# Peptides against a protein of PDB entry 4PAS: the designs that were tried, part 10

Target 1, 39 residues: chain A of PDB entry 4PAS
Amino acid sequence: SVNQASTSRLEGLQSENHRLRMKITELDKDLEEVTMQLQ
Target 2, 39 residues: chain A of PDB entry 4PAS as posed
Amino acid sequence: SVNQASTSRLEGLQSENHHLRMKITELDKDLEEVTMQLQ

## One batch from the design tools (peptide; made by RFdiffusion4, then SolubleMPNN)

Design b1_p11_2_s2 (from b1_p11_2, 7 letters changed)
Fold by OpenDDE base, seed 1:
Structure b1_p11_2_s2 (fold): chain B 39 residues (1-39), chain A 11 residues (1-11)
Amino acid sequence: as target 1 above (39 residues)
Amino acid sequence: SLREEVQKLLS
């Protein structure tokens, strides 16, 4: 149904959003470690 | 190492 498609899309976007936020956090940490080693 | 940390960023 249209409702099932909409909810599934929303859930997909929410999970991807969470994944991307976690990846940004990971990259920030990695960048910090590189920065520390350059200092 | 620095090389490993840069490699991690690019992965």
Scores: peptide ipSAE 0.039, ipTM 0.546, DockQ to the pose 0.111
Fold by OpenDDE base, seed 4:
Structure b1_p11_2_s2 (fold): chain B 39 residues (1-39), chain A 11 residues (1-11)
Amino acid sequence: as target 1 above (39 residues)
Amino acid sequence: SLREEVQKLLS
């Protein structure tokens, strides 16, 4: 149904949003470590 | 090492 499809899409977007936020945090940390080693 | 940190960043 339309409602079921919308709910599934929202859940998918929410999980992807969480994944991307975690990846951003990881990359920020990795960039800091690289920067520290270059100093 | 720098190599390891760059490799991690690119993963």
Scores: peptide ipSAE 0.040, ipTM 0.548, DockQ to the pose 0.109
Fold by OpenDDE base, seed 5:
Structure b1_p11_2_s2 (fold): chain B 39 residues (1-39), chain A 11 residues (1-11)
Amino acid sequence: as target 1 above (39 residues)
Amino acid sequence: SLREEVQKLLS
């Protein structure tokens, strides 16, 4: 149904949003470590 | 090492 499709899309977007936030945190940490090694 | 950290960053 239309409602099922909308719900599934929202859940997909929410999971992707979470994944991207986790990746940003990881990259921030990795960048900090590289920066420390350059100093 | 720096090489390892850069590799991790770009993975």
Scores: peptide ipSAE 0.040, ipTM 0.545, DockQ to the pose 0.110
Fold by OpenDDE base, seed 2:
Formats: structure tokens, sequence, C-alpha cells
Structure b1_p11_2_s2 (fold): chain B 39 residues (1-39), chain A 11 residues (1-11)
């Protein structure tokens, strides 16, 4: 149904959003570690 | 090491 399709799309976007936020946090930490090693 | 940290970033 239209509602099921919309719900599934929203859930997909929410899970991808969470994944991307976690990846950004990981990359920020890794960048900090590289920066510290360059100092 | 620096090399390992850069490789991690690029993975």
Amino acid sequence: as target 1 above (39 residues)
Amino acid sequence: SLREEVQKLLS
C-alpha cells in the first residue's frame, strides 16, 4: 500500500541517517588522531 | 602509526 511504501522509505532514510551520523563521528575521531600524530 | 591511521580514514 501507499502507507506501507511511505513507512518503509522513512525507515530506510532513518537507518541511513543513523549510519551516516555514526560514520561522521568515526571519521572525526580518526581525523583527530591523525592531527595529534602530526603535532 | 600515522600510516595506519590514514589507511583507516580512507577505508
Scores: peptide ipSAE 0.038, ipTM 0.543, DockQ to the pose 0.109

Design b1_p11_2_s3 (from b1_p11_2, 6 letters changed)
Fold by OpenDDE base, seed 2:
Structure b1_p11_2_s3 (fold): chain B 39 residues (1-39), chain A 11 residues (1-11)
Amino acid sequence: as target 1 above (39 residues)
Amino acid sequence: SLREEVAKLEQ
């Protein structure tokens, strides 16, 4: 149904949003470690 | 827009 297709698309976007937030947190940590090593 | 705001954060 149109509702099922919309729900599946939203769930896909929510999972990708979560993945991207986790990747940002990882990169922020990696950047902090590199910054500390350069000081 | 949200898209314009996200684009400003892209390096």
Scores: peptide ipSAE 0.020, ipTM 0.391, DockQ to the pose 0.186
Fold by OpenDDE base, seed 4:
Structure b1_p11_2_s3 (fold): chain B 39 residues (1-39), chain A 11 residues (1-11)
Amino acid sequence: as target 1 above (39 residues)
Amino acid sequence: SLREEVAKLEQ
């Protein structure tokens, strides 16, 4: 149904959003570590 | 648009 397709798409977008947020947090930490090493 | 605002945050 249209509702099932919309729900599955939303769940996919939510999981991808979570993955991207985790990757941003990782990269922010890596950037902080590099910045500390350059000081 | 929301898409344009997200694209501005892409490095």
Scores: peptide ipSAE 0.022, ipTM 0.397, DockQ to the pose 0.180
Fold by OpenDDE base, seed 1:
Order: C-alpha cells, then structure tokens, then sequence
Structure b1_p11_2_s3 (fold): chain B 39 residues (1-39), chain A 11 residues (1-11)
C-alpha cells in the first residue's frame, strides 16, 4: 500500500540518518586528532 | 528550509 511504502521509506531514512550521524562523529574525532598532530 | 540549511554547510 502507499502507507506501507511511505513507512518503509521513513524507516530507511531514519536508519540512514543514524548512520550519517555516526559518520559525522567519527569524522569529528579524526579531525580533532589531525588538528592535535598539526599543533 | 532544511535543504537550504544543509546546503549552507557544504564547503
């Protein structure tokens, strides 16, 4: 149904949003480490 | 919009 397709799309976007937030946190840590090495 | 705010963070 249209509602099931919309729900599955939302769940996919929520999981991707979580993945991207975790990747941002990783990159922020990597950037901090590089910044410390350059100081 | 959220899309405009995300685009402003793109370097």
Amino acid sequence: as target 1 above (39 residues)
Amino acid sequence: SLREEVAKLEQ
Scores: peptide ipSAE 0.019, ipTM 0.386, DockQ to the pose 0.180; fails the geometry check
Fold by OpenDDE base, seed 3:
Structure b1_p11_2_s3 (fold): chain B 39 residues (1-39), chain A 11 residues (1-11)
Amino acid sequence: as target 1 above (39 residues)
Amino acid sequence: SLREEVAKLEQ
């Protein structure tokens, strides 16, 4: 149904959003480490 | 996309 397709798409977007937020947090820590090493 | 920008930063 249209509702099932919309729900599955939303769940996919929510999982991808979570994945990207976790990756941003990882890269922020890596950037902090590199910044400290350059000082 | 945000996915593509994150992928560029992962080097």
Scores: peptide ipSAE 0.029, ipTM 0.493, DockQ to the pose 0.631

Design b1_p11_2_s4 (from b1_p11_2, 7 letters changed)
Fold by OpenDDE base, seed 2:
Structure b1_p11_2_s4 (fold): chain B 39 residues (1-39), chain A 11 residues (1-11)
Amino acid sequence: as target 1 above (39 residues)
Amino acid sequence: SLREEVQRLLS
């Protein structure tokens, strides 16, 4: 149904959003470690 | 190493 399709899309976007937030956090940590090594 | 860490970051 239209509602099921919309729900599935929303869930997909929510999961991708979470994945991207986790990746940003990881990259921030890695960048900090690189920065510390350069100091 | 720093080189390896940067490479991982850019991958």
Scores: peptide ipSAE 0.043, ipTM 0.555, DockQ to the pose 0.110
Fold by OpenDDE base, seed 3:
Structure b1_p11_2_s4 (fold): chain B 39 residues (1-39), chain A 11 residues (1-11)
Amino acid sequence: as target 1 above (39 residues)
Amino acid sequence: SLREEVQRLLS
């Protein structure tokens, strides 16, 4: 149904959003480590 | 090492 398709798309977008936020956090941590090593 | 850490960032 239209509602099932809409809810499935929303759930997919929510999971991707979460994945991307976690990746950003990991990259921020790695960048901090590199910055510390350059000092 | 710095080299290894940069390599991981760019992967």
Scores: peptide ipSAE 0.042, ipTM 0.560, DockQ to the pose 0.108
Fold by OpenDDE base, seed 4:
Structure b1_p11_2_s4 (fold): chain B 39 residues (1-39), chain A 11 residues (1-11)
Amino acid sequence: as target 1 above (39 residues)
Amino acid sequence: SLREEVQRLLS
């Protein structure tokens, strides 16, 4: 149904949003480590 | 190493 499709899309977007936020945090940490090594 | 860390960052 339209409602099921919308719910599934929302859940997919929520999981991707979480994944991307975790990746940003990881990259921030890695960037900090690289910066420290360059100093 | 710095090289490895940069490689991971760019992957």
Scores: peptide ipSAE 0.046, ipTM 0.569, DockQ to the pose 0.112
Fold by OpenDDE base, seed 1:
Structure b1_p11_2_s4 (fold): chain B 39 residues (1-39), chain A 11 residues (1-11)
Amino acid sequence: as target 1 above (39 residues)
Amino acid sequence: SLREEVQRLLS
């Protein structure tokens, strides 16, 4: 159904959003470590 | 090393 398709898409977007946020956090930490080493 | 750490970031 249209509702099922919409909910599945939303869940997919939510999971991807979470994944991307986690990746950003990881990269931020890694950049911090690199910055510390450059100083 | 710093080089290896940067390489990991870019991978």
Scores: peptide ipSAE 0.041, ipTM 0.555, DockQ to the pose 0.107

Design b1_p11_3_s1 (from b1_p11_3, 5 letters changed)
Fold by OpenDDE base, seed 3:
Structure b1_p11_3_s1 (fold): chain B 39 residues (1-39), chain A 11 residues (1-11)
Amino acid sequence: as target 1 above (39 residues)
Amino acid sequence: SALEELRKLLD
């Protein structure tokens, strides 16, 4: 149904959003480590 | 790296 298609798409976008946020967190950690190494 | 993984996700 239209509702099932819409909810499935939203769930897919939400999971991708979560994955991207996790990668951003990893980047922040990498930058922190580089900063520490430069000190 | 995390940066490389992000680039892959956006491609």
Scores: peptide ipSAE 0.043, ipTM 0.583, DockQ to the pose 0.136
Fold by OpenDDE base, seed 2:
Structure b1_p11_3_s1 (fold): chain B 39 residues (1-39), chain A 11 residues (1-11)
Amino acid sequence: as target 1 above (39 residues)
Amino acid sequence: SALEELRKLLD
């Protein structure tokens, strides 16, 4: 119960963390594209 | 865009 709530919250935070990391990767790719266009 | 989505998240 308490452990279930804690694990569920942790899983939510982990999934959000993964999502954010994916967005950072997308931004890095966009930055690479802009850099290439400026060269 | 990814940037727009991140901005929305921080709002």
Scores: peptide ipSAE 0.040, ipTM 0.572, DockQ to the pose 0.119
Fold by OpenDDE base, seed 4:
Structure b1_p11_3_s1 (fold): chain B 39 residues (1-39), chain A 11 residues (1-11)
Amino acid sequence: as target 1 above (39 residues)
Amino acid sequence: SALEELRKLLD
């Protein structure tokens, strides 16, 4: 159904959003380490 | 790296 398709897409987008946020966190940590090493 | 994984995602 249309509702089922919409729900599945939303869940997919939510999971990808979570994955991207985790990668941003990793990048933030890497940046912190680089900053620390440059000081 | 996290950056490379993000690049792969956008390919």
Scores: peptide ipSAE 0.040, ipTM 0.573, DockQ to the pose 0.116
Fold by OpenDDE base, seed 1:
Formats: structure tokens, C-alpha cells, sequence
Structure b1_p11_3_s1 (fold): chain B 39 residues (1-39), chain A 11 residues (1-11)
């Protein structure tokens, strides 16, 4: 159904969003470490 | 790296 397809797409987007946020968190941590080293 | 993985995703 249309609703089923939409739900599946949303779940995929949510999982990808979560993955991207985790990568951003990793980059933020790395940036923080670099910042600390430059101080 | 995380940055490279993000770049690959956007390519």
C-alpha cells in the first residue's frame, strides 16, 4: 500500500539520519581533540 | 575516516 511504502521510506530515512548524526558526532569529537591540541 | 565516508555518501 501507499502507507506501507511511505512507512518503509521513512524508516530508511530515519536510519540514515541516525547514521549521519553518529558520523557528525565522531567528527565533532575529532575536532574537539584537535582544538585541545592547538591550545 | 568519518569525513571520507560522508563525502562518499554525497557523491
Amino acid sequence: as target 1 above (39 residues)
Amino acid sequence: SALEELRKLLD
Scores: peptide ipSAE 0.040, ipTM 0.572, DockQ to the pose 0.114

Design b1_p11_3_s2 (from b1_p11_3, 5 letters changed)
Fold by OpenDDE base, seed 2:
Structure b1_p11_3_s2 (fold): chain B 39 residues (1-39), chain A 11 residues (1-11)
Amino acid sequence: as target 1 above (39 residues)
Amino acid sequence: SALQELRQKLD
């Protein structure tokens, strides 16, 4: 149904959003490590 | 890389 398709799409977007947030966290950690190395 | 992947998604 249309509702099922919409729900499936939303779940996909939510999972991708979570993945991107995790990558941001990873990059923040990497940046911190680089910053520490440059100090 | 993680940075490259993130940039691609933000485009």
Scores: peptide ipSAE 0.027, ipTM 0.494, DockQ to the pose 0.154
Fold by OpenDDE base, seed 1:
Structure b1_p11_3_s2 (fold): chain B 39 residues (1-39), chain A 11 residues (1-11)
Amino acid sequence: as target 1 above (39 residues)
Amino acid sequence: SALQELRQKLD
């Protein structure tokens, strides 16, 4: 149904948003470590 | 890489 498609799309976007936030956190940590190593 | 993957998603 239209409602099922809409809810599935929203859930997909929410999960992708979460995944991207985790990637940002990982990259921030990696950059911090590189910065410390270069100092 | 993780950075490249993130950049691709932001584009």
Scores: peptide ipSAE 0.026, ipTM 0.492, DockQ to the pose 0.167
Fold by OpenDDE base, seed 5:
Structure b1_p11_3_s2 (fold): chain B 39 residues (1-39), chain A 11 residues (1-11)
Amino acid sequence: as target 1 above (39 residues)
Amino acid sequence: SALQELRQKLD
Protein backbone atom coordinates (compact mmCIF):
# COMPACT_ATOMS: atom_id res chain seq x y z
CA SER B 1 0.00 0.00 0.00
CA VAL B 2 0.92 3.67 -0.23
CA ASN B 3 1.26 3.84 3.54
CA GLN B 4 3.57 0.83 3.62
CA ALA B 5 5.75 2.33 0.90
CA SER B 6 5.96 5.63 2.76
CA THR B 7 6.85 3.89 6.02
CA SER B 8 9.54 1.81 4.35
CA ARG B 9 11.03 4.91 2.74
CA LEU B 10 11.08 6.74 6.05
CA GLU B 11 12.80 3.81 7.75
CA GLY B 12 15.37 3.75 4.97
CA LEU B 13 16.05 7.45 5.36
CA GLN B 14 16.37 7.07 9.12
CA SER B 15 18.89 4.25 8.78
CA GLU B 16 20.88 6.20 6.20
CA ASN B 17 20.84 9.26 8.45
CA HIS B 18 22.21 7.17 11.29
CA ARG B 19 24.90 5.68 9.06
CA LEU B 20 25.99 9.13 7.92
CA ARG B 21 26.14 10.44 11.47
CA MET B 22 28.36 7.54 12.47
CA LYS B 23 30.63 8.17 9.50
CA ILE B 24 30.93 11.86 10.40
CA THR B 25 31.93 10.93 13.95
CA GLU B 26 34.53 8.51 12.63
CA LEU B 27 35.99 11.08 10.24
CA ASP B 28 36.14 13.69 13.00
CA LYS B 29 38.14 11.25 15.12
CA ASP B 30 40.48 10.44 12.25
CA LEU B 31 41.01 14.13 11.50
CA GLU B 32 41.84 14.83 15.12
CA GLU B 33 44.38 12.02 15.18
CA VAL B 34 46.06 13.24 11.99
CA THR B 35 46.07 16.80 13.30
CA MET B 36 47.76 15.69 16.52
CA GLN B 37 50.43 13.86 14.54
CA LEU B 38 51.14 17.03 12.55
CA GLN B 39 51.72 19.14 15.66
CA SER A 1 47.83 29.10 8.35
CA ALA A 2 45.18 26.72 7.10
CA LEU A 3 46.47 24.06 9.49
CA GLN A 4 46.24 26.43 12.44
CA GLU A 5 42.65 27.29 11.56
CA LEU A 6 41.79 23.61 11.32
CA ARG A 7 43.31 22.93 14.74
CA GLN A 8 41.26 25.78 16.17
CA LYS A 9 38.05 24.26 14.82
CA LEU A 10 38.83 20.96 16.51
CA ASP A 11 39.22 22.63 19.91
Scores: peptide ipSAE 0.023, ipTM 0.493, DockQ to the pose 0.070
Fold by OpenDDE base, seed 4:
Structure b1_p11_3_s2 (fold): chain B 39 residues (1-39), chain A 11 residues (1-11)
Amino acid sequence: as target 1 above (39 residues)
Amino acid sequence: SALQELRQKLD
């Protein structure tokens, strides 16, 4: 159904959003470490 | 890399 498809898509987008947030956090940490090393 | 993967997802 339309509702099932919408719910499935939303859950997929939410999981991908979470994944991307985790990647951003990792990159921010890496950047911080590199910055500290360059100082 | 993580950066490359992130860029691909944002495109």
Scores: peptide ipSAE 0.027, ipTM 0.496, DockQ to the pose 0.151

Design b1_p11_3_s3 (from b1_p11_3, 5 letters changed)
Fold by OpenDDE base, seed 4:
Structure b1_p11_3_s3 (fold): chain B 39 residues (1-39), chain A 11 residues (1-11)
Amino acid sequence: as target 1 above (39 residues)
Amino acid sequence: SLLEELRKLLD
């Protein structure tokens, strides 16, 4: 149904959002470590 | 952290 398709899309976007947020957190950590090493 | 600073900008 249309509702099933919409729900599946939302769940996909939510999981991708979570993945991207985790990746940003990792990159932030890496940047912080590099910054500390350059100081 | 960078994320903390970015969050401050959105306050």
Scores: peptide ipSAE 0.048, ipTM 0.507, DockQ to the pose 0.166
Fold by OpenDDE base, seed 5:
Structure b1_p11_3_s3 (fold): chain B 39 residues (1-39), chain A 11 residues (1-11)
Amino acid sequence: as target 1 above (39 residues)
Amino acid sequence: SLLEELRKLLD
């Protein structure tokens, strides 16, 4: 149904959003680690 | 190698 399709789309976007936020956090941590090693 | 380890940070 239209509602099922919309719900599935939303869930997909939410999971992708979460994945991207986790990736940003990971990259921030990695950048900090590299910075520390350069000091 | 060190370079390989650094590249992994971008994976």
Scores: peptide ipSAE 0.029, ipTM 0.465, DockQ to the pose 0.052
Fold by OpenDDE base, seed 3:
Structure b1_p11_3_s3 (fold): chain B 39 residues (1-39), chain A 11 residues (1-11)
Amino acid sequence: as target 1 above (39 residues)
Amino acid sequence: SLLEELRKLLD
């Protein structure tokens, strides 16, 4: 149904949003480590 | 310098 399709899409977007936030956190940590090594 | 800009970014 339309409702099932909409809820499934929302759940997919929420999971992707979470994945992207985790990637941003990892990249931030890597950048911090590189910065410390360059000091 | 690049290092200075990176330090600002992480503040």
Scores: peptide ipSAE 0.026, ipTM 0.519, DockQ to the pose 0.072
Fold by OpenDDE base, seed 1:
Structure b1_p11_3_s3 (fold): chain B 39 residues (1-39), chain A 11 residues (1-11)
Amino acid sequence: as target 1 above (39 residues)
Amino acid sequence: SLLEELRKLLD
């Protein structure tokens, strides 16, 4: 049960990590676009 | 990317 809980938490953290990495990529694109517009 | 350029500055 402890191992199952740990595995479930790890999977949750991995999916959240992926989501956040996708958001960072999106923000990087937006920031780059704004930077180009300000130049 | 801009993110990669920023990461290079921190190295």
Scores: peptide ipSAE 0.047, ipTM 0.510, DockQ to the pose 0.131

Design b1_p11_3_s4 (from b1_p11_3, 6 letters changed)
Fold by OpenDDE base, seed 3:
Structure b1_p11_3_s4 (fold): chain B 39 residues (1-39), chain A 11 residues (1-11)
Amino acid sequence: as target 1 above (39 residues)
Amino acid sequence: SALEQLRALLD
């Protein structure tokens, strides 16, 4: 149904959003580590 | 190499 398709898409977008937020956190940490090594 | 390790860190 339309509702099932919409909820499935939303759940997919939410999981991808979470994955991307975790990746941003990792990159922030990596950038800090590189910055410290260059100082 | 050190540069390769830095690149891998950003993957």
Scores: peptide ipSAE 0.025, ipTM 0.412, DockQ to the pose 0.050
Fold by OpenDDE base, seed 5:
Structure b1_p11_3_s4 (fold): chain B 39 residues (1-39), chain A 11 residues (1-11)
Amino acid sequence: as target 1 above (39 residues)
Amino acid sequence: SALEQLRALLD
């Protein structure tokens, strides 16, 4: 149904949003480490 | 420099 499709899309977007936030946190940590090593 | 720009982003 339309509601089922909308719910599935929302869940997919929420999952991807979470994944991307985790990746941003990881990259931020890596960048800090590289910066510290280059100082 | 690129390093200076990175340092600024971490502030």
Scores: peptide ipSAE 0.023, ipTM 0.510, DockQ to the pose 0.074
Fold by OpenDDE base, seed 1:
Structure b1_p11_3_s4 (fold): chain B 39 residues (1-39), chain A 11 residues (1-11)
Amino acid sequence: as target 1 above (39 residues)
Amino acid sequence: SALEQLRALLD
């Protein structure tokens, strides 16, 4: 159904959003470690 | 190389 398709899309977007947030956190951590090593 | 290791860290 249309509602089921919309729900599935929303769930996909939510999971991708979460994945991207986690990736940003990881990159921030990595940059911090690199910065520490350069200091 | 050190550069490759740095790139891998950011992947």
Scores: peptide ipSAE 0.025, ipTM 0.407, DockQ to the pose 0.052
Fold by OpenDDE base, seed 4:
Structure b1_p11_3_s4 (fold): chain B 39 residues (1-39), chain A 11 residues (1-11)
Amino acid sequence: as target 1 above (39 residues)
Amino acid sequence: SALEQLRALLD
């Protein structure tokens, strides 16, 4: 149904959003370490 | 190696 499709898409977007946020956090941490090593 | 470390950094 339309509701099922919409719910599935939303859940997919939410999970991807979470994944991307975690990746950003990891990259920020890595960047901080590189910056520290360059100082 | 340095290249391997760089690749790991960009994981």
Scores: peptide ipSAE 0.026, ipTM 0.396, DockQ to the pose 0.049

Design b1_p11_4_s1 (from b1_p11_4, 5 letters changed)
Fold by OpenDDE base, seed 5:
Structure b1_p11_4_s1 (fold): chain B 39 residues (1-39), chain A 11 residues (1-11)
Amino acid sequence: as target 1 above (39 residues)
Amino acid sequence: SALEQLRKLLD
């Protein structure tokens, strides 16, 4: 159904959003580590 | 320098 498709899409977008936020946090940590090593 | 470039990126 239309509702089922919409719900599935929303859940997919929410999970991807969470994944991307976690990746941003990881990259921030990596950049901090590189900064410390370059000092 | 690489450090300067990184600092600019993080601004």
Scores: peptide ipSAE 0.023, ipTM 0.504, DockQ to the pose 0.073
Fold by OpenDDE base, seed 4:
Structure b1_p11_4_s1 (fold): chain B 39 residues (1-39), chain A 11 residues (1-11)
Amino acid sequence: as target 1 above (39 residues)
Amino acid sequence: SALEQLRKLLD
């Protein structure tokens, strides 16, 4: 159904959003470490 | 410098 499709899409977007947030946090930490190494 | 640019990115 349309509702099921919409729910599935939302759940997919929510999981991707979480994944991307975790990746951003990881990259932020990596950049901080690079900054420390360059100082 | 590259270091300055990196610092700005982390702000």
Scores: peptide ipSAE 0.024, ipTM 0.508, DockQ to the pose 0.081
Fold by OpenDDE base, seed 1:
Parts: sequence; C-alpha cells; structure tokens
Structure b1_p11_4_s1 (fold): chain B 39 residues (1-39), chain A 11 residues (1-11)
Amino acid sequence: as target 1 above (39 residues)
Amino acid sequence: SALEQLRKLLD
C-alpha cells in the first residue's frame, strides 16, 4: 500500500540518516587524531 | 605509503 511504501521509505531515510551521523562522528574522531599527530 | 595509510584511515 501507499502507507507501507511511505513507511518503508521513512525507515530507510532514518537508517541512512543514522548511518551518516555515525560516519560523521567517526570522521571527526579520525580528523582529530590526525590533527593531534601532526601538531 | 604514509599518504595511502592516511587515506585508508579516512575511508
């Protein structure tokens, strides 16, 4: 149904959003580590 | 190389 499709899309977007947030946190940590090592 | 290792870190 339309509602099922919309729900599935929302869940997909939510999971991708979470994944991207986690990746940003990871990259921020890595950048901090590299910056520290270069100082 | 050091640069290659750095790139892997940021992947």
Scores: peptide ipSAE 0.025, ipTM 0.419, DockQ to the pose 0.052
Fold by OpenDDE base, seed 3:
Order: sequence, then C-alpha cells, then structure tokens
Structure b1_p11_4_s1 (fold): chain B 39 residues (1-39), chain A 11 residues (1-11)
Amino acid sequence: as target 1 above (39 residues)
Amino acid sequence: SALEQLRKLLD
C-alpha cells in the first residue's frame, strides 16, 4: 500500500541519516588525528 | 608509506 511504501522509505532515510552522522563523526576524529600527527 | 597510512585512515 501507499502507507507501507511511505513508512518503508522513511525508515530507509532514517537509517541512512544515522549512517551519515556516524561517518561525519568518524571523519572529524580522523582529521583531528591527522592534525596532531602534522604538529 | 606515510601517504598510504593517511589514505587508510580516511577510508
């Protein structure tokens, strides 16, 4: 149904959003480590 | 190499 399709898409977008937030946090940590190594 | 290590870090 339309409702099932909408809820499934929302759940997919929410999981992708979470994944991207985790990746941003990881990259921020990586940049910090690179900065420390260059000092 | 140092560059290789940096690339791995950012993967």
Scores: peptide ipSAE 0.024, ipTM 0.425, DockQ to the pose 0.049

Design b1_p11_4_s2 (from b1_p11_4 with E1S E5K)
Fold by OpenDDE base, seed 1:
Structure b1_p11_4_s2 (fold): chain B 39 residues (1-39), chain A 11 residues (1-11)
Amino acid sequence: as target 1 above (39 residues)
Amino acid sequence: SELEKLREELD
């Protein structure tokens, strides 16, 4: 049960990490577009 | 959206 809880937490953190990395990628793209438009 | 919130935090 302790191992299951730890595994579930790790999987949750990994999925959240992935989600946040995808958001960063999207924001980087948006920033690039804004930068291009300002130039 | 959460993404919108993140964008707003950059302003």
Scores: peptide ipSAE 0.022, ipTM 0.416, DockQ to the pose 0.072
Fold by OpenDDE base, seed 3:
Structure b1_p11_4_s2 (fold): chain B 39 residues (1-39), chain A 11 residues (1-11)
Amino acid sequence: as target 1 above (39 residues)
Amino acid sequence: SELEKLREELD
């Protein structure tokens, strides 16, 4: 159904959003460490 | 950069 398709799309977008936020957090911490080492 | 690409994907 249209509702099932919309729900599946939303769940996929939510999981991708979570993945991307976790990756950004990881990279921000790596950048912070490198910045501290350069100072 | 990879960080820039990820931030663009969030928008």
Scores: peptide ipSAE 0.025, ipTM 0.462, DockQ to the pose 0.410
Fold by OpenDDE base, seed 5:
Structure b1_p11_4_s2 (fold): chain B 39 residues (1-39), chain A 11 residues (1-11)
Amino acid sequence: as target 1 above (39 residues)
Amino acid sequence: SELEKLREELD
């Protein structure tokens, strides 16, 4: 149904959002280490 | 963190 398709799409977007947030956190840490090394 | 401090300085 349309409702099922919409729910599945939303859940997929939410999981991708979470994955991307975790990657941003990782990159922030890496960038901080590089920044400290450059100082 | 240092990056957080830098981000705060931009605001």
Scores: peptide ipSAE 0.021, ipTM 0.427, DockQ to the pose 0.088
Fold by OpenDDE base, seed 4:
Structure b1_p11_4_s2 (fold): chain B 39 residues (1-39), chain A 11 residues (1-11)
Amino acid sequence: as target 1 above (39 residues)
Amino acid sequence: SELEKLREELD
């Protein structure tokens, strides 16, 4: 159904959003580590 | 990858 397709699309976007947030967190950690090493 | 794109945005 249309609702099932919309729900699946939303769940996919939510999972991708979560994945990207985790990558941003990873980069923030790496940046912090590099900053500490440069100081 | 999306991670690579994010890294490029930081530069």
Scores: peptide ipSAE 0.023, ipTM 0.430, DockQ to the pose 0.089

Design b1_p11_4_s3 (from b1_p11_4, 5 letters changed)
Fold by OpenDDE base, seed 2:
Structure b1_p11_4_s3 (fold): chain B 39 residues (1-39), chain A 11 residues (1-11)
Amino acid sequence: as target 1 above (39 residues)
Amino acid sequence: SALEELLKLLD
């Protein structure tokens, strides 16, 4: 149904949003460590 | 980190 499709899309977007937030946090941490090591 | 704090503001 339309409602099921909308719900599934929202859940997919929410999970992708979470994944991207985790990835950006990981990259920020990596950058911080590299910066610290280069100082 | 600063970025973690920024992400918290979106929650």
Scores: peptide ipSAE 0.069, ipTM 0.616, DockQ to the pose 0.278
Fold by OpenDDE base, seed 3:
Structure b1_p11_4_s3 (fold): chain B 39 residues (1-39), chain A 11 residues (1-11)
Amino acid sequence: as target 1 above (39 residues)
Amino acid sequence: SALEELLKLLD
């Protein structure tokens, strides 16, 4: 049960990490496009 | 998370 709980927590954190990294990538792209439009 | 909240500010 302890191992199952820790594994589930780790999987949740990994999924959240992936989601956040994808969001950062999207924002980086948006920033680039805005920068280009302002030049 | 703190990072999630920071990202929300830029949405």
Scores: peptide ipSAE 0.065, ipTM 0.607, DockQ to the pose 0.083
Fold by OpenDDE base, seed 1:
Structure b1_p11_4_s3 (fold): chain B 39 residues (1-39), chain A 11 residues (1-11)
Amino acid sequence: as target 1 above (39 residues)
Amino acid sequence: SALEELLKLLD
């Protein structure tokens, strides 16, 4: 149904959002460590 | 980190 398709789309976007936020946090941590080591 | 705090504010 339309409702099921919309719910599945939203859940997929929420999962991708979470994955991307975790990736950004990891990259931010790595950048911070590299910056500290180079100073 | 500052980024983590900013991300939490968006929730």
Scores: peptide ipSAE 0.068, ipTM 0.614, DockQ to the pose 0.270
Fold by OpenDDE base, seed 5:
Structure b1_p11_4_s3 (fold): chain B 39 residues (1-39), chain A 11 residues (1-11)
Amino acid sequence: as target 1 above (39 residues)
Amino acid sequence: SALEELLKLLD
């Protein structure tokens, strides 16, 4: 159904959103460590 | 980190 398809899409987007946020946090941590080492 | 805190504000 339309509602079922919409729910599945939302869940997929939420999962991708979480993945991207985790990746951004990882890169931020790496940048922080590099910055610290260069000081 | 500051970024982690900013991301939490979106929740």
Scores: peptide ipSAE 0.070, ipTM 0.620, DockQ to the pose 0.394

